# Peptides against a protein of PDB entry 2FGR, part 231

Target 1, 331 residues: chain A of PDB entry 2FGR
Amino acid sequence: SSVTLFGIVDTNVAYVNKDAAGDSRYGLGTSGASTSRLGLRGTEDLGGGLKAGFWLEGEIFGDDGNASGFNFKRRSTVSLSGNFGEVRLGRDLVPTSQKLTSYDLFSATGIGPFMGFRNWAAGQGADDNGIRANNLISYYTPNFGGFNAGFGYAFDEKQTIGTADSVGRYIGGYVAYDNGPLSASLGLAQQKTAVGGLATDRDEITLGASYNFGVAKLSGLLQQTKFKRDIGGDIKTNSYMLGASAPVGGVGEVKLQYALYDQKAIDSKAHQITLGYVHNLSKRTALYGNLAFLKNKDASTLGLQAKGVYAGGVQAGESQTGVQVGIRHAF

## One batch from the design tools (peptide; made by RFdiffusion4, then SolubleMPNN)

Design b2_p24_5_s3 (from b2_p24_5, 14 letters changed)
Fold by OpenDDE base, seed 3:
Structure b2_p24_5_s3 (fold): chain B 331 residues (1-331), chain A 24 residues (1-24)
Amino acid sequence: as target 1 above (331 residues)
Amino acid sequence: GAAPTAVTWAFGKEEFPEGITIYY
């Protein structure tokens, strides 16, 4: 049997030029290139090609030393795996986010990530961003000639909010083709939630693709999220992303990513563009810098996610500039 | 001089840190 202790400590100096009051924010932030984490994982060979596994992972906040505490909310799973694939029990990334966020060149963290996996409708569920779920059962197939899939179901356990009686139920999955330089995926999910105390379905469809040309990688996402409300009409957002990355001098990586968030319920768009650079000092330690621009139009109030400094919105129609410069260490 | 081992954290390595593994 084996157990692996692992982690990432990622801490930065961050700046945003506008908060909700129009003032600048700056300070020490976390998770600019990778989410800071501490984890334990292990495997046991049960014979006959069957393996048991566990995974426990929590987020680290290096700026305040985890003042709000530590938990395993990133992942807390037990699993069985073999020639049939892998079954997981416990809190994890839902299959749709696990696969489709892999096309985000900013690793779903810092000021540059694709922000489509969001609570667009003031949903009252704990995970209405479509990223993780409690009470989750997941299944992942092996890769068969490039083809693979993942499926998940999360129990609501009769959680109620207002008149909504199935809050936290998730059903979803993806199909994918991963072969050599090519990756392509389709994800579908539905999550039960509440908005204003009324039952609401969060429907999500996501297409992702990437191709590695060796000298550069291209990646793209197309997503629609729809909060289907019985009263007040649907809250729909169409999100688009296109990114490129390239190695620099064998020790660095440059990344450029653009995203568009077309927020239909408020007839308003937001444009995000991010330039990132990572400089590897060793196999474990990197310096990095991110520069992001977020342009809100009309009623849009989106903010960059400078975790540990400022992750709130801005005034309607305001633009925000963000900078992160930091150190990432992995062990 | 030995070419510095390309620290490929960039293109194609595992998303998860290698960590320290204990066998038992």
Scores: peptide ipSAE 0.410, ipTM 0.706, DockQ to the pose 0.131; fails the geometry check
Fold by OpenDDE base, seed 2:
Structure b2_p24_5_s3 (fold): chain B 331 residues (1-331), chain A 24 residues (1-24)
Amino acid sequence: as target 1 above (331 residues)
Amino acid sequence: GAAPTAVTWAFGKEEFPEGITIYY
């Protein structure tokens, strides 16, 4: 049997030129290139190709030393794996986010990531961003000639908010083709939540693809998220992403990513463009810099996610510029 | 099993932190 202690500490100096009041924010932020984490994982060989596994992982906030406490909300799973694939029990990334966020060249963190996996509707559920779920059972197939899939179900356990009685129930999955330089995936999910105390379904469809040309990688996402409300109509967002990355000088990587968030319920768009650079000082340590521009139109109030400094919105129709410069260390 | 979200250490290479592994 084995147990592995592992982690990442990623801390940055961050700046955004506007908050909700129109004022600048700056300070020490976290998780600009990778989410800072501490974890334990292990495996046991049960014989016959069957393995047991566990994974416990929590987020680290290096700016305040986890002043709000430490927990295993990133992942807390026990699993069985073998030739059939892997079954996981416990809080984890939902299968749709686990697969489809892999096309985000900014690793779903910092000021540059694709922000489509969001609570677009003031959903009252704990995980209405569609990223993780409590009480999750997930299954992942092996890769068969490139083809793979993942499925998940999260129990609501009769969690109620207002008149909603199935809050936190998730069902979803993806199908994918991963072969050589090509990756492509389709994800479908539904999560039950509440908005204004009323039952609401968060429906999500996501297409992702990437191709590694050797000299550069291209990646893309197409997503539709709908918060289907019985009263007040659907809150629909169409999100688009296109990104490219390339190696620089053998130890560097440059990234450029554009995203469009078409927020149908408010007839408003937001445009995000991010330039990132990572410089590997070693196998474990990197310096990085991110420069992001977020252009809100009309009633859009989106803000860049400068975690630890400012992750709130801006005034309607305002644009925000963000910068992060930091150190990532893994152990 | 399915790899969770990995970190990119080099272009086109994603890994989990190696950590310290104990066998028992």
Scores: peptide ipSAE 0.416, ipTM 0.701, DockQ to the pose 0.159
Fold by OpenDDE base, seed 4:
Structure b2_p24_5_s3 (fold): chain B 331 residues (1-331), chain A 24 residues (1-24)
Amino acid sequence: as target 1 above (331 residues)
Amino acid sequence: GAAPTAVTWAFGKEEFPEGITIYY
């Protein structure tokens, strides 16, 4: 049997030119290139091609030394795997986010990532961004000639908010084709939540694709998120992303990504463009820089996610510029 | 076709940090 201790410490100096008051924020932030984490994982060979596994992973906040505490909210799973694929029990990325965030060239962290996996409707559930779930059972197929899939179900355990009685129930999955330079995936999910104390379904459909040309990689996402409410009408957002990355001199990577968030309920758009650079000092240590622009139109109030410095919204129709410069170390 | 030159992520082809492994 084996156990592996692993982690990432990613800390940056960050700046945003506007907060909710219109003031600048700056300081030491975390997780600009990769989410900082500490974890344990292990495997046991049970014979016949069957393996047991476990995974315990929590987020690290290097700016304050985890002053709010440490937990395994990133992942806390036990698994069986074999020729049939993998079954996981416990809190994890839901199958849809696990697969579809892989097309984000900014690794779903920092000021540059695709922000479509969001609570667009002031949902009152803890995981209304569609990224993770408690009480999750998930299944992942092997890769068969490029084809693969993942499915998940999370129990609500009779969690209630207001009159909503099934908060946190998730059902979802993806189908994918991963072969050589090509990746393409379609994901569907529904999560039960509450908005204003009333039962609401968060429906999500996401299409992702990438192609690696060797000299550059292109990646794209198309997403619709819909909070279906019985009263007040649906809150729908269409999100689009297109990105490119290229190696630089064998030790660096440059990334450029654009996203559009069409927020239908407020008839308002936000445009995000991010330039990133990673410089590998070693296999384990990198320097990085991100420069992001977020243009809100009309009633849009989106903010860049400068974790540890400022991750809130801005005033309606305001634009925000963000910078991160940091160190990432993995062990 | 030429294998696309993998964008050399600092962490190689592994989705996760290698870490320190103990066998028992």
Scores: peptide ipSAE 0.413, ipTM 0.709, DockQ to the pose 0.138
Fold by OpenDDE base, seed 1:
Formats: sequence, structure tokens, C-alpha cells
Structure b2_p24_5_s3 (fold): chain B 331 residues (1-331), chain A 24 residues (1-24)
Amino acid sequence: as target 1 above (331 residues)
Amino acid sequence: GAAPTAVTWAFGKEEFPEGITIYY
């Protein structure tokens, strides 16, 4: 049997030129290139091609030493795997986010990531961003000539908010084709939640694709998120992303990503453009810089996620510029 | 000219760090 202790410490100096009051924020932030984490994982060979596994992973906040505590909210799973694939029990990335965030060239963290996996409707569920779920059972297929899939179900355990009685129920999955330079995926999910104390379905459809040309990688996402309220109109967002990355000088990577968030309920768009650079000092240590620009139109109030410095919104129709410069170390 | 050896970005292949493994 084996156990692996692993982690990432990613800490940066971050700046945003506007907060909700229109003031600048700056300081020490976390997780600009990769989410800082501490984890334990292990495997046991049970014979006959069957393996047991476990995974415990929590987020690290290097700026304050985890002042709000440490937990395994990133992942806390036990699994069985074999020729049939893998079954996981416990809190994890939901299958849709696990697969479809892989097309985000900014690793779903910092000021540059695709922000489509979001609580667009002030949903009252803890995981209304569609990223993770409690009480999750997941199944992942092997790769069959490029074809693979993942499915998940999370129990609501009769969690109630207002009149909603199935909060936290998730059902979803993806189908994918991963072969050589090509990746393409379709994800579908529904999560039960509440908005204003009323039952609401968070429906999500996401298409992703990437192609590695060797000299550069292109990646794209198309997503629709819809909060279907029992009373009131749907809160729908169409999100689009296109990104490119390229190796630089054998030790660096440059990334450029554009995203559009078309927020239908407020008839307002936000445009995000991010330039990133990672410089590998070793296999474990990198320097990085991110420069992001977020343009809100009309009633849009989206803010860049400078974790540890400022991750709130801005005034309606305001633009925000963000910078992160940091160190990532993995062990 | 030798094709530049694809720098196996340590962070690019694995979604998780290698870590320290103990066998028991």
C-alpha cells in the first residue's frame, strides 16, 4: 500500500484597481497560478486488478496561515478502481466541473480563469457554483479509444432552505473524446437549490474542446447556466471562452484567454481578457504573472477573483484591472 | 535541427503534485 503527502503553496502580490466602492486593493494573495493545497492520497492493491484509494485535500491560505481553519473541502474521497473504471464516495469536484474546467488555461484559479462555473442567481446552496458537491457518488469510465465519461449523483439528505426540500442534490455527467492532441467534451448537470427561499434548479450545459498544435494549444468553452426558479423568471447566463497557450524558451508558458459572460436576466455582458506567464525555475517551483482586464457593461458587477486581496464585485458597468505576481511551489 | 524536446511541464501533465510517497 502507499500514502502520498503532497501540496502546493502558491502566494502572490496582487492588485486590483477597483473594489465595490471604486477603491484600489492590494496585498498578499493566494492561488494565482494553482490552488494552494495540502493533501494525502493513497492506494492499496486488492488483487485481481482491483484497487482501493483515498484522497484528502484541503486549501491552503499562505497569507494568513489558514486563519479560518483547515478542512478537506477540496476532496475527501474513498474509491475503488479497476478495469471497470473508478467509483468515488465523498466530497469532490462534480464530474462536469472536473472535466470541463480542464479546458481553462488558467487552472480555474487566480484572476484569469473562466468564471462560468458560478452562482449566477444568489443561490442559497453551499455549492451553487457547480464545482463541488457533498454526499457525492461519482463514476469515471476508462478511456476506450479516446472515449470516456463521468457521472455523479449527490444526495440532498433532505436539506431544506425556505420551501426548498432537496437542496444540494446533484445529478450530472460528461462524455468526452480525448485522443492525442484533441480533447472534446459535453457536460450536463442539474443541481437543486433555493433562491429567495424558493426551490430552484441550477441547470448547466457545457461544451469544451482543445487542440494542442505542439507550438501552441487552443482551448474553448461554451456554457449555459440557468437557474430555473419555481416563481419568477429564469436567471440565464451564456458564457464563452477562447484561450491560447504557448511554450516560451523551454522554461516558460504564455497564456492568453478571453471570456464573455452574457447575463440574460440583467441583459448585461462582461468581457474578461487575461494575459499570463509562468516561468519554471524547476520542476517544483515557478514564478508567474497574471494581468487581467474585466469590462462590465450595463448592470454587470463582476469582479476578478484576487483571492486573499479582493474577490468581490465592482459597481455596475465598471471595469476592473488586476495583477498578480507570485511564486508557486509544489511538493 | 533536433525537434525541441517537449518540456514535460511538471505541472502540466498531472493535475496534482508528485508529493512524497511512503510504502507500507
Scores: peptide ipSAE 0.418, ipTM 0.712, DockQ to the pose 0.135

Design b2_p24_5_s4 (from b2_p24_5, 14 letters changed)
Fold by OpenDDE base, seed 5:
Structure b2_p24_5_s4 (fold): chain B 331 residues (1-331), chain A 24 residues (1-24)
Amino acid sequence: as target 1 above (331 residues)
Amino acid sequence: GKAPTAVTYSFGKEENPPGITLYF
């Protein structure tokens, strides 16, 4: 049997030129290139090709030393795996987010990521961004001829918010084709939540694809998220992403990513463009820089996610510029 | 010859740190 202690410490100096008051924010932030984490994982060979596994992972906040505490909310799973694939029990990435966020060239982290996996409706559920779930059972197939899939169900455990029942129930999955330079997938999910204390269904459909040309990688996402409310109408967002990355001099990577968030409920768009560079000092240590521009139109108030410095919104129709320069270390 | 796979040490979202492994 084995147990692995692992982690990432990623800390940066970050700046955004506007907050909700129109003022600049700057300071020491976290998780600009990769989410800072501490974890334990292990495996046991049970014979016959069957393995048990566990995974416990929590986020680290290097700027404040985890002042709000430490938990295993990133992942807390036990699993069985074999020729049939893998079954996981416990809090994890939901299958849809696990697969479809892999097309984000910024790894769903820092000021540059695709922000489509979001709580668009002020949903009151803990995981209304569609990224993770409590009480989750997940199954992942092996890769067979390029084809693979993942499925998940999360129990609501009769959690209520206001008059809404079944809060936190998730059902979803993806189908994918991963072969050589090509990856493509379709994800579907539904999560039950509450908005204003009223029952709401969060429906999500996501298409992703990438192709590695060797000299560069292209990646794209198409997503629709709908918060279906019994009262007040649907809150729908169509999100689009296109990105490119290329190796630089064998030690670096440059990334450019564009995203569009068409927020139908407020008839407002936001445009995000991010340039990133990672410089590998070693296999474990990198320097990085990100430069992001977010253009809100009309009633859009989206903000860049400069975690540890400022991750709030801006004034309606305001544009925001963000910068992160940091160190990532993995162990 | 295989083009040198540019080992982009991009810790992608799916790349887990190697860690320290204990065997029992």
Scores: peptide ipSAE 0.431, ipTM 0.698, DockQ to the pose 0.147
Fold by OpenDDE base, seed 2:
Structure b2_p24_5_s4 (fold): chain B 331 residues (1-331), chain A 24 residues (1-24)
Amino acid sequence: as target 1 above (331 residues)
Amino acid sequence: GKAPTAVTYSFGKEENPPGITLYF
């Protein structure tokens, strides 16, 4: 059997030129290139190709030393794996986010990531961003000639909010083709939540693809989220992303990513463009810099996610510029 | 017991940090 202690400490100096009051924010932030984490994982060989596994992972906040405490909310799974694939029990990334966020060149963190996996509707559920779920059972297939899939179900356990009695129930999955330089995936999910105390379905469809040309990688996402409300109509967002990355000088990586968030319920768009650079000082330590521009139109109030400094919205129609410069260390 | 073997992975190849692995 084995147990691995692992982690990442990622801390940055961050700046955004506007908050909700129109003021600048700056300070020490976290998780600008990778989410800071501490974890334990292990495996036991049960014979015949069957393995047991566990994974416990929590977020680290290096700016405040985890002042709000430490937990294993990133992942807390036990698993069985073998020739059939892997079954996981416990809180984890839902299969759709696990696969489809892999096309985000900014690793779903910092000021540069694709922000489509969001609570677009002031959903009252704990995980209405569609990223993780409690009470999750997941299954992942092996890779068969490039083809792979994942499926998940999360129990609501009769969690109620207002008149909604199935909050936190998730069902979803993806199909994918991963072969050589090509990756492509389709994900579908539904999560039960509440908005204004009323039952709401968060429906999500996501297409992702990437191709590695060796000299550069291209990646793209197409997503639709719908918060289907019984009263007040659907809150729909169409999100688009296109990104490119390239190695620089054997020790660096440059990334450029554009995203468009078409927020149909408010007939408003937001445009995000991010330039990132990572400089590897070693296999474990990197310096990084991110420069992001977020242009809100009309009633859009989106803000860049400078975690630990400012992750709130801005005034309607305002643009925000963000910078992060930091150190990432992995152990 | 056998001394734990530390397996180090390069950060750039795996989404997960390499960690220190103990074998039992």
Scores: peptide ipSAE 0.399, ipTM 0.686, DockQ to the pose 0.134
Fold by OpenDDE base, seed 1:
Structure b2_p24_5_s4 (fold): chain B 331 residues (1-331), chain A 24 residues (1-24)
Amino acid sequence: as target 1 above (331 residues)
Amino acid sequence: GKAPTAVTYSFGKEENPPGITLYF
């Protein structure tokens, strides 16, 4: 049997040129290249090809020493695995986000990531970004000839918000083909939530693909998120991403990613472009820099996620520039 | 004894840091 203590401390100096008041924000931020985390994981061989596993992982905020506390909200699972695949019980990434965020060249963190996995509708559920769920059962297949899949269900446990009575229920999954340089996936999910105290379904469809040419990797995402309200029109966002990464000098990686967020309910678009560089000082330590531009049009108020410095919105139609320069250390 | 194969965890391939592993 084994137990692994692991973590990442990722801390940066960050700057954004505009907040909600139009003022600049700057300071020490976290999680610019990878989400800072502390965790424990382990495996036990039960014989006959069966294994037990556990995973406990929480986010670290190096700028304030976790002043708001520490928890295992990133993952808190027990699992069984074998030739049949893996079953997980507990809070985790939902299968759709676990697979489809893998196409994000910015690792779903910092100022550069694909922001499609978002609460687009002021949903009142805790996980209305479609990333994680409480009370989750997940199943992941083995990879068979490139084909793999994942499925999940989260219990609502009769959680209510206003008149909504099934808040936090998730059902979703993906199918994928992962073979050599090619990866492609289709994900579907529904979460039950509330908007304005009224029952709402958060429906999500995501297509992802990547190809590694050796000299460069291309990656793309197509997503539709739709908050279907029992009363009122749908709040729909179509999100698109295209990115490229390339190794530099054997010790570095450059990344360029573009995303478009077409927010249908407000007839407004936002454009994000991010340039990133990671320089590996060792297998465990890297320096990095991110430069992001977010152009809001019309009524769009999206902000870059400079965690620890500023992650709020901007004024409608305003553009934001963000910079992060930091150190990532893993142990 | 066989030297523990240094699992070369590259940050680019594994979402999870290598950590310190205790064997029981």
Scores: peptide ipSAE 0.417, ipTM 0.691, DockQ to the pose 0.132; fails the geometry check
Fold by OpenDDE base, seed 3:
Structure b2_p24_5_s4 (fold): chain B 331 residues (1-331), chain A 24 residues (1-24)
Amino acid sequence: as target 1 above (331 residues)
Amino acid sequence: GKAPTAVTYSFGKEENPPGITLYF
């Protein structure tokens, strides 16, 4: 059997030119290139092609030393795997998020990520961003000539909010083709939640694709998120992303990503563009810089996620500029 | 071995930090 201790410490100096009051914020932030984490994982060969596994992973906040505590909310799973694939029990990325966030060139972190996996409707559920779930059972197939899939179900355990029942129930999955330079995936999910104490379904459809040309990689996402409310009408957001990355010499990587968030319920768009650079000092240590621009139109109030400095919204129709410069160390 | 990759986990493809592994 084996046990692996692993982690990432990623800390940066960050700046945003506007907060909700129109003032600048700056300071020491976390998770600009990769989410800072501490984890334990292990495997046991049970014979006959069967393996047991576990995974425990929590977020690290290097700016304050985890002042709010430490937990395994990133992942806390036990697994069986073999020729049939892998079954996981416990809190994890939901299958749709696990697969479809892989097309985000900014690794779903810092000021540059695709922000489509979001609570667009003031949903009252703990995971209404569609990223993770409690009480999750997941199944992942092997890769069969490129074809693979993942499925998940999370129990609501009769959680209620207001008059809404079944809060926290998730059902979803993806189908994918991963072969050589090509990756393509389709994901579908529904999560039960509440808005204003009333039952609401969070429906999500996401298409992702990437191609690695060797000299550069292209990646794209198309997503629709719909909070279906019995009263007040649906809250729909269409999100689009296109990104490119390329190696720079033998030690660097440059990334450029654009996203559009078409927020139908408020008839308002937001445009995000991010330039990133990573400079590898070693196999484990990198310097990085991110520059992001977020242009809100009309009633849009989106903010860049400068974690540890400022991750709130801005005034309606305001634009925000963000910068992160930091160190990432992995072990 | 490239710089710490974006931590993606897919069945049959591990792109997590290598860490320190103990074998028993």
Scores: peptide ipSAE 0.427, ipTM 0.683, DockQ to the pose 0.160

